# Peptides against a protein of PDB entry 3JWR, part 325

Target 1, 323 residues: chain A of PDB entry 3JWR
Amino acid sequence: TRELQSLAAAVVPSAQTLKITDFSFSDFELSDLETALCTIRMFTDLNLVQNFQMKHEVLCRWILSVKKNYRKNVAYHNWRHAFNTAQCMFAALKAGKIQNKLTDLEILALLIAALSHDLDHRGVNNSYIQRSEHPLAQLYCHSIMEHHHFDQCLMILNSPGNQILSGLSIEEYKTTLKIIKQAILATDLALYIKRRGEFFELIRKNQFNLEDPHQKELFLAMLMTACDLSAITKPWPIQQRIAELVATEFFDQGDRERKELNIEPTDLMNREKKNKIPSMQVGFIDAICLQLYEALTHVSEDCFPLLDGCRKNRQKWQALAEQ
Target 2, 298 residues: chain A of PDB entry 3JWR as posed
Amino acid sequence: TRELQSLAAAVVPSAQTLKITDFSFSDFELSDLETALCTIRMFTDLNLVQNFQMKHEVLCRWILSVKKNYRKNVAYHNWRHAFNTAQCMFAALKAGKIQNKLTDLEILALLIAALSHDLDHRGVNNSYIQRSEHPLAQLYCHSIMEHHHFDQCLMILNSPGNQILSGLSIEEYKTTLKIIKQAILATDLALYIKRRGEFFELIRKNQFNLEDPHQKELFLAMLMTACDLSAITKPWPIQQRIAELVATEFWEQGDQVGFIDFVCTQLYEALTHVSEDCFPLLDGCRKNRQKWQALAEQ

## One batch from the design tools (peptide; made by RFdiffusion4, then SolubleMPNN)

Design b2_p25_8_s2 (from b2_p25_8, 14 letters changed)
Fold by OpenDDE base, seed 3:
Structure b2_p25_8_s2 (fold): chain B 323 residues (1-323), chain A 25 residues (1-25)
Amino acid sequence: as target 1 above (323 residues)
Amino acid sequence: SDYEEAEQLLRELLGFDELLKKLLE
């Protein structure tokens, strides 16, 4: 396609120029082409292109394919969310110095997973899918959408001209897919809630060891969640705008719950409760976000900007909640 | 199942149960 030709021929700006190492990064001003260029830079600067002998055209095609397989009519869980998740991963790896703690295969898997983790998201959560008796709910008992996202990821990776993993050995390929699957599944917040206690306890007891395979897997899961939720860490203007997108999508689900399922939505998904957004954001930060970024910062102190951003936004939301 | 319990907890948290929030802070 002309789009692919344009992307493949384009000069890829430096990470510095693109500011993709910044935890404060915003994609609001970026075109789709620029987001693709940023993505190329992430792969390049993480040495993934070189280490795994990726062909530039194949990488470009893969990126465009991933982008194409996000729905445009979904307010939040779209390509931009995936892109921002990947950018946060990149920043955590580079600026947060987590790159030094991971293998190349793990880094490869995480970046692919971040970009792919919400493929074909439909703007509704697992609970809605289950309650609506969607065909996907017949395929998977738990983490329904995350399994679907992984399936979509695998489909793209195996599509002609999109095989960015073709340079891997069979064993490397298997390992990478395993990690990708685990990482995508980890973005199910239910799994986060289930597993985070173990992670926090290891950190608290100063027993955390990335050389332990189980703890490594646990860390990768936590890191994925940290990147997936990273909107909460952004500078306030960015956070506020993203929160509006999230609210829009949640309210859309709530509307569908009323219309399609004849169910009264929870406050989180009830547009009539829009005035509760600030207090709900505070609750979300306290219950889900803060401990995660605290623990992540403990693993790597250079990730502090994520924690700091989360704390600052909590204050902002609290101030609004008090009005 | 462990997952169902976690999912239930998540639903409760996302429902912003103050008690659960405090317990998980």
Scores: peptide ipSAE 0.347, ipTM 0.814, DockQ to the pose 0.402
Fold by OpenDDE base, seed 4:
Structure b2_p25_8_s2 (fold): chain B 323 residues (1-323), chain A 25 residues (1-25)
Amino acid sequence: as target 1 above (323 residues)
Amino acid sequence: SDYEEAEQLLRELLGFDELLKKLLE
């Protein structure tokens, strides 16, 4: 395609130029082409291209395929969200120095998972899918959309010309897919709620050990969630803009719940309750976000900017809630 | 199931139940 030709021929700027190692990174000013270039740089600088012998054209095609399989009519859960999740992962690996704690296969899996974790998202949550009796709800009992996201990820990885994992051995391929699946499923916030207590307790007791396979898996799950929710850590102007996108999508779901399901939406998805957004954001930060970034910072102190950003945004939202 | 319990807790947390927030801090 013309888009592929343009991407494959383009000079890929340095990570420094692109500022993709910054936790404060914003994609608002970037074109789709530039987001793809950033993604190439992430793979390159994490040594994934070299270590797994990725062909440049294949990587370019894969990136464009992933981007294409996000819906453009979804306000928040689109390519830009996936891209920002991956960028946060990249920043956590590089600036946060998590790279030194993980294997190359784990890093490969996490980056692919971050980019793929919301593929073909429809702008509605699992509850809506279940209540609407969507065909996907018949395939999976729990984490319906996350299973679908992984299925889409696998489909793309196996598509002709998109096989960025062709340089892996069979065993490496299997391991990578396992980690990708676990990472994508981990983005189900219900699973986060289920598992986070174990993670926090290990941290509290100073018993956290990445050499333990179970704890490694747990950490990867927590890291995925931290990146998935990283909008809450961004500088205030960026946080506000992203919060608007989230609210738009949630309100769209709420409208559909009223119209299609004859259900009164929760405050979070009720556009009539938009005045409660600041207080809800404070609640979200306190209930879900703060402990996660505290724990992550304990694992790697260089991830502190995520915690600091979250705290600062809590203050900003609290101030708005008090007006 | 453990998942159903977690999902319920998530719904409650997203409802911003102050009591639940305090219990998890």
Scores: peptide ipSAE 0.340, ipTM 0.810, DockQ to the pose 0.393
Fold by OpenDDE base, seed 1:
Formats: structure tokens, sequence, C-alpha cells
Structure b2_p25_8_s2 (fold): chain B 323 residues (1-323), chain A 25 residues (1-25)
């Protein structure tokens, strides 16, 4: 409770001081306490605290509970990843001016979802969970870990002293939970691959309409993916450092695949093929990232820094691949 | 299922099959 007392009593710096509106934001120099303070500022500046009558102590406890339910021994999918996803969401909403296109409930749901979307991540993907015959693989047929993340999110939201949604009506609560679930599930890249074509086609044909409930849901899913993958958009020194964390976690999975499952890992997760990282990053950017940030920029031109960052990093990775 | 097809495509993409990438561009 000392941590809670310290957080609850601390003065929360401005978004400007914390630089959390910047798409180029880095958390590398921040303490855990400072990341929690940043999170409070996100809720406050999005008017969520006021609009939904959140108690300060409850919000602080909830943030710390979410942070605590990420594993520290996981190289990439930890609290810092969730925090950076939420920061990108905040920047997209504020600097990217997407806030004006969404309802307060949608904004609330997205921020909670961003912070919660990888809760209790074990540093392995859905494929590993399936192949290892983990009990979770018996509960869910697809998007196994994302369902688990949502379950963890729901557990925390309903835990005593953590109920940041207690000020909502029953209808608002139901709506918020629905959006949170959809947003967390959307971080399954398989679902992104499944749905992105529809989104891109709507943009291409200039038929995209946020007043359509189906298209709204589709957009929220794409926005979540854009924030989840936003490391690829960061300034090059930050991108390189994050790529190292991702590689570390993937190689750890590959090592476990060899040891526990007696299988040869894919190149992406094979420690012996680390020299292929630059070319793989180019491939990842081309196949997964570029079209998404292009489409997002078409929805809101103020999101261009994400696209620009992605393009710049592609050039950097390509240069390394040619060496 | 649609999901299984998407998952398969994702696996192939993450495997960085150059031919597949070109077909999707």
Amino acid sequence: as target 1 above (323 residues)
Amino acid sequence: SDYEEAEQLLRELLGFDELLKKLLE
C-alpha cells in the first residue's frame, strides 16, 4: 500500500511536461511511478475522471493493479508495452484529433483496453499455447490469449477498490465492456488480417463512415492495432531498442519450442538467424504496418507522424539488410 | 473457417514468404 499512498498523494504533471501527447514518446527514462502518473494524466485530460466520476484513489489502485498483473520476467509484453500502447492511443486521440470522432464511452473503453490488452502475457504467442496443450487452448478455439487478457481485465475491473466504472449506468457499463472486449480481441493479428481489407476498401472508395455502427467497430479495431504496433513508428534509436526487446522475447519462445516441444522455430523466433532481423522487419512493415498507418492518416491527417515514422524505419531497416 | 484462413495467412506472412508478401501488395 506504500506504492498506492505515494501515487495517490503525488502531484500529477501536465501532459506537456510528461510529453505524452508526442508520437515520438519514450518511456525508457521513466520510473514505474512516473508511468502511473502519466496514466492518471491520460484519464484526466481525456475528461474520463470527471465525466464518469472516478475517485482518485480508486483510479490509482486500478492502475497499480493493472501494472502488477503484467509479468516482469517477460522481455516485451509487459507493463511498459501496455503503457506505450495506451500512450500512443492518447496521442492519437489528442494530437491525432481522433477524440472528436468518438464518444466518451468509446474513448474510455479504448484507454482501458490499451492498458489491459496483454494482461498476464507469458511471452509466448497463441501458436505456442495451442501446441503446448495449455488449458487455455481448451477454453478458447481462437484468439486464446486475447480472451485471457480480457478475462484478466474484467477480473481487475470488478475487484474491490478497483471499480473505476462504478459511476456508469448499467447501460453505459454494458456498452463499455463490449467495446473493451472487442478492442482487446482486435489485437489478435489474425483478426487484423481478416478484417483490414474491408477497412482499406472503405477508405479507398471514400465510403468510410463512422456513423455506421459496423464501420465504427471496424475503425476501433484498426486503431487498437495501430497503437499496439506503434513501436514500429518510433524514432530510430527507440525503434532499435524495442526491436531488441521483441527479438529477445521471440528468441526465448524459440528456445522453449526447441526444448519443450522438440520443434525447429520459425526464422522470426530462431536465435541463430538474428542476422535476418533487418530483412524481416522490412517484410513486417510492408505486409502488416504501412497500409494501416496510411489508412489511419486518411481518417485523420494529424496521425501522419505514425506513417512518417514507419516509413523512416523501413528505410533504416532496409539499409541494414543491404549490409 | 474465416479465422483459420486468416491465422494461416498470418503464419505465412510472419514467416516472411516473399512471394506471399508480393501477392498481398
Scores: peptide ipSAE 0.337, ipTM 0.809, DockQ to the pose 0.406
Fold by OpenDDE base, seed 2:
Structure b2_p25_8_s2 (fold): chain B 323 residues (1-323), chain A 25 residues (1-25)
Amino acid sequence: as target 1 above (323 residues)
Amino acid sequence: SDYEEAEQLLRELLGFDELLKKLLE
């Protein structure tokens, strides 16, 4: 395609030029082509292209395929969300120095997972899918959408001309897919709630050890969640804009819940209660976000900008809630 | 199941129940 030709032939700017190492990064001003260029740079600077002998054209095609398999009619869970998740992962690995704690296969898996974790998202949560008796709800009992996202990820990875993992051994391939699946499934916040206590306790007791396979898996899950929620850490103007996108999607679901399911939506998804957004954001930060970024910062102090950003935004939302 | 319990807690949390919030902190 013309798009592929343009991407494959383009000069890829440095990470410094693209500012993709910054925790304060914003994609608002970037074209789709530029987001793809950023993604190439992430793979290159993490040494994934070299270490796993990726062909440039195949990588370009894969990126475009991933982007194409996000829906454009979804306000928040679209390509830009996936891209921002991956960028936060990149920043955490580089600027946050998490790269030094992980294997190349883990890094490869995390980046692929970040980009793929919401593939074909439909703008509704698992609860809606279940309550609407969607066909997907018949295939999976739990983490319905996350299983679907992984299925989509696997489909793309196995599609002709998109096989970025062809340079891996059979064992490396199996390991990578396992980690990708675990990472994508970890983005189910229910699983986060289930598992986060173990992570926090290990840190509190100073027993956290990445050499333990179980604890490694746990850490990767927490890191994925931290990147998935990273909008809450962004500078206030960016945070506020993204919060509007989230609200739009949630309100759209709420509208569908009324129309299709004949139920009153929760406050979070109720368009009529948009004035509660500031207080709800404070609640979300306190209940879900702060402890996670505190724990992550304990693992690597260079991740402090995420925690600091979260704290600053809490203050901003609190001020609005008091008005 | 453990998952169902977590999902229920998440639903309650997203509803911003103050009691649940305190329990999860």
Scores: peptide ipSAE 0.345, ipTM 0.809, DockQ to the pose 0.402

Design b2_p25_8_s3 (from b2_p25_8, 14 letters changed)
Fold by OpenDDE base, seed 4:
Structure b2_p25_8_s3 (fold): chain B 323 residues (1-323), chain A 25 residues (1-25)
Amino acid sequence: as target 1 above (323 residues)
Amino acid sequence: DEYEEARELLEKLSGAAEAAAAAAA
């Protein structure tokens, strides 16, 4: 395609030029092509292209395929969200120095997972999918959408001309897919809620050990969630804009819940309760976000900007809630 | 099961976030 030709022929700017190592990164000013270029740079600078002998054209095609399999009519859970998740992962690996704590396969898997974790997202949560009796709800009981996202990821990875993992051994391939699946599934916040207590307790007791395979898996799950939620850490102007996108999508779901399911939406998804957004954001930060970024910062102090950003945004939201 | 408990908790947290924030303020 013309898009592939353009991408494959383009000079890829440095990570410094693209600012993709910054935790404060914003994609708002970037074209779709530029987001793809950023993605290439992430793979390159993490040594994934070299270490796993990725062909440039194949990588380009894969990136474009992933992007194509996000819906444009979804306000928040689109390519830009996936891209920002991956960028946060890249920043956490580089600036946050988590790269030194992980294997190349884990890094490969996390980056693929970050980009793929919401593939074909429909702008509705698992509860809606289940309550609407969607066909996907017949396939999976739990983490319905996350299973679907992984299925889409696997489909793309196995598609002709998109096989960025073809340079891996059989064992490396199996390991990578396992980690990708676990990472994508981990983005179900229900699983985060289920597992975070174990992680926090290990940190609190100073018993956290990345050399333990179970704890490694747990950490990768927490890291995925931290990147998935990283919008909450962004500079305030960026945070506000993203919060509007999230609210738009949630209100769209709420409208559908009223119309299609004949139910009253929760306040979070109720358009009539827009004025409650600031207080809800404070609650979300307190209930979900703060402890995660605190724990992540404990694992790697260089991830502090994420925690600091989260704290600053809490203050901003609290100030709005008090008006 | 543990997943359902977590899901219910998540729903509760999502729905009661405002109330929780108000109580904490």
Scores: peptide ipSAE 0.273, ipTM 0.802, DockQ to the pose 0.431
Fold by OpenDDE base, seed 5:
Structure b2_p25_8_s3 (fold): chain B 323 residues (1-323), chain A 25 residues (1-25)
Amino acid sequence: as target 1 above (323 residues)
Amino acid sequence: DEYEEARELLEKLSGAAEAAAAAAA
C-alpha cells in the first residue's frame, strides 16, 4: 500500500526527537504516520529489531495492521490508547530502567502486548458484552474482551507479511506468545484486583525477587496495568483531555445500556452524572492507581514520575470535586 | 469465585463517587 511504502521509506527520528522516553509524552499533535514512526523507534531502541532479526518492511506492515484493527469510532480504546500504552512501556523500560531487569523476550512480548492489548475494542466493557449476550460471551467466561484482543493479536501475527516473530526459534516463539497472552489478559482490571495483593505484600515484606518465575509473571502483569492506566499520571492538561475521551466512551456505553439493554447505567457510565467525574477520579486513583505506582517505584525508583503525576492529578481532581 | 468477587469489587469501585481505598485479596 501507499501507506506502507511511505512508512517503510521514512527516516525514523531519534527517541529524543520524538520524546518517547518521556513519561509526560502526548500523542495529540502526532499524525498516524508519526505514531507509526515512534513505534518503529521503540522496537529499534529496545534492540528488538536486531536481536530477533526483524525485517523493516515486515515490522512496518505489522504496525499498520495493528493500527488498522483498532476502531476509529471508539472515543478512547483506539489506536492512540494502545500507542500511548506502548509509549509508557517504552518509557518505563528506558527512563524507568526496567529494561535491565527483563529478558529480551519479555521486552518483546510486553511491547507487542501493549500495542495489541485492546485490538478491535468496541467501546464497551466486559460487563456489557456479558449482559448483551454477545457471541464472545459464549466463548469466554472471564476476561472476555481480553481473550478477543489476544485472538486478534494472534491473527495479525500470523497474517502474511506481518510475521515479526519469524526470526525466533520455536521455543522463543512459544515463550513470547505465552507472555503476550498473560500480559494482554492482565489488562483486565478484575485480574489486577485479584493479584495485586500478592505483589504489594512481596514489596512490603522486601521479599520481591524477579528471579522467581512466578514473581516475574506477577510483575509483568502489574507493569502492563501500570502502562494501561498511565493516562492518570500525565500532566494535568493531558490527563484532563484523556479523561474527557474516557468519559465520552463510558457515556456512549451508558446510552447503549439504556437503549439496548433497558437498564440504568452506573454513575461512571451515566451522562447525567457528569458532575461526579472529579470525585470518581479521586476514588479511582485511591482505590486502584496509587498503590500500583508506589509499588512500581519500589521496584525501580526511576519510575517515580508516574507516581508523582498520579499524586498531582489526584490533587487536581480533588480540588474540582470540592467546587 | 475469586474472579467474580474481583469483578464485583471493580464495578463497585469504578461506580463509586467516594474517595476510598480498597484492599485486594
Scores: peptide ipSAE 0.267, ipTM 0.786, DockQ to the pose 0.398
Fold by OpenDDE base, seed 1:
Structure b2_p25_8_s3 (fold): chain B 323 residues (1-323), chain A 25 residues (1-25)
Amino acid sequence: as target 1 above (323 residues)
Amino acid sequence: DEYEEARELLEKLSGAAEAAAAAAA
């Protein structure tokens, strides 16, 4: 395709030029081509291209395939969300110095998972899928959409010309897929709520050890969630704009719930209750976000900008809630 | 089911943000 030719022939700017190591990164001004270039740079600077012998054209095709399998008519859970999740992962690995704590396979898996974690998202949550009796709800009891996202990820990875993992041994391939699956599933916030207590307790007791396979798996899950929610850490103008996108998508779901399911939406998804957004954001930060970024900062102090951003945005939302 | 319990808790926490806002108001 013309798009593939353009991407494959393009000079990939440095991570510094692209600012993809910054926790304050914004994609708002980037073209789709530039987001793809950023993605190539992430793979290259994490040594994944070299270590796993990726062909440049195959990587380019894979990136474009992943991007194509996000829906453009979804306000928030689109390619830009996946891209920003991956960029936060990259920043956490590099600037946050998490890279030195992980294996190359774990890094590979996390980056693929971050880019793929919401593939073919339909702009509705698992509750909607379940209540609408969608065919996917018959296949999976829990984490319905996350299983679908992984299925889409696997489909793309196995598609002709998209096989970025072809340089791996059979064992490396199996390990990578296992981690990808776990990481994508971990983006179900229900699983985060289920597992976070163990992680926080390990940190609190100073018993956290990444050499323990179980604790490693737990950490990867927490790191995925931290990156998935990283919009809450962004500079206020970016955070506010992303919150508008989230609200738009949630209100669209609420409208569909009324129309298609004859259900009164929750306040979070109720367009008529938009005035509650600031207070809901404060509650979300307190209940879900703060403790996670605190714990992550305990694992690596260089991740502090995420925590600091979250705290600053809490203050901004609180100020709006008091108006 | 631990998953369902977690889901319910998530819903509660998401809604509690609304309740906290209402209580502050």
Scores: peptide ipSAE 0.281, ipTM 0.801, DockQ to the pose 0.454
Fold by OpenDDE base, seed 3:
Structure b2_p25_8_s3 (fold): chain B 323 residues (1-323), chain A 25 residues (1-25)
Amino acid sequence: as target 1 above (323 residues)
Amino acid sequence: DEYEEARELLEKLSGAAEAAAAAAA
């Protein structure tokens, strides 16, 4: 395609030029091409291209395929969300100094997972899928959409001309897929809620050890969540704009819940309760986000900007909630 | 069952209008 040709022929700017190591990064001003270029740079600078002998054209095709398999009519859970998740992962690995704590396969898996974690998202949550009796709800009992996302990820990875993992041994391939699956599934916030206590306790007791395979898996899950939710850490103007996108998508779901399911949506999904957004954001930060970024910062102090951003946005939302 | 409990909790926390209530859960 012309798009592939353009991408494959383009000079990829440095990570510094692209600012993709910044926790304050915003994609708002970037074209789709530029987001793809950023993604190439992430793979390159993490040494994934070299270490796993990725062909440039194959990587380009894969990126474009991933992008194509996000829906354009979804307000938030689209390519830009996946891209921002991956960028946060990249920043956490580089600027946050987590790279040296992980294996190359783990890094590879995390980056692929971040980009792929919401593939074919339909702008509705698992609860909606369940309540609507969607066919996917018959296939999976838990983490329905995350299983679907992984299935989509696997489909793309195995598609002709998209096989960025072809340079891996069989064992490396299996390991990578396992980690990708775990990472994508970990983006189900229900699983986060279920598992986070163990992580926080290990941190609190100063017993956290990345050399333990179970704790490693747990950390990767927490890191994925931290990146997935990283919008909450962004500078306030960016946070506000992203929050509007999230609200739009949630309200769209609520509208569908009314229309298709004949139910009153929860406050989060209720367009009529938009005035509660600030207080809900404070609640979300307190209940879900703060402890995660605190714990992450304990693992790597260089991740502090995420925590700091989250705290700052909490203050901003609180101020709005008090008006 | 643990998953469903977590899901329910998540829904509760996400839908909570009151910051204090959400934080206490």
Scores: peptide ipSAE 0.290, ipTM 0.802, DockQ to the pose 0.419

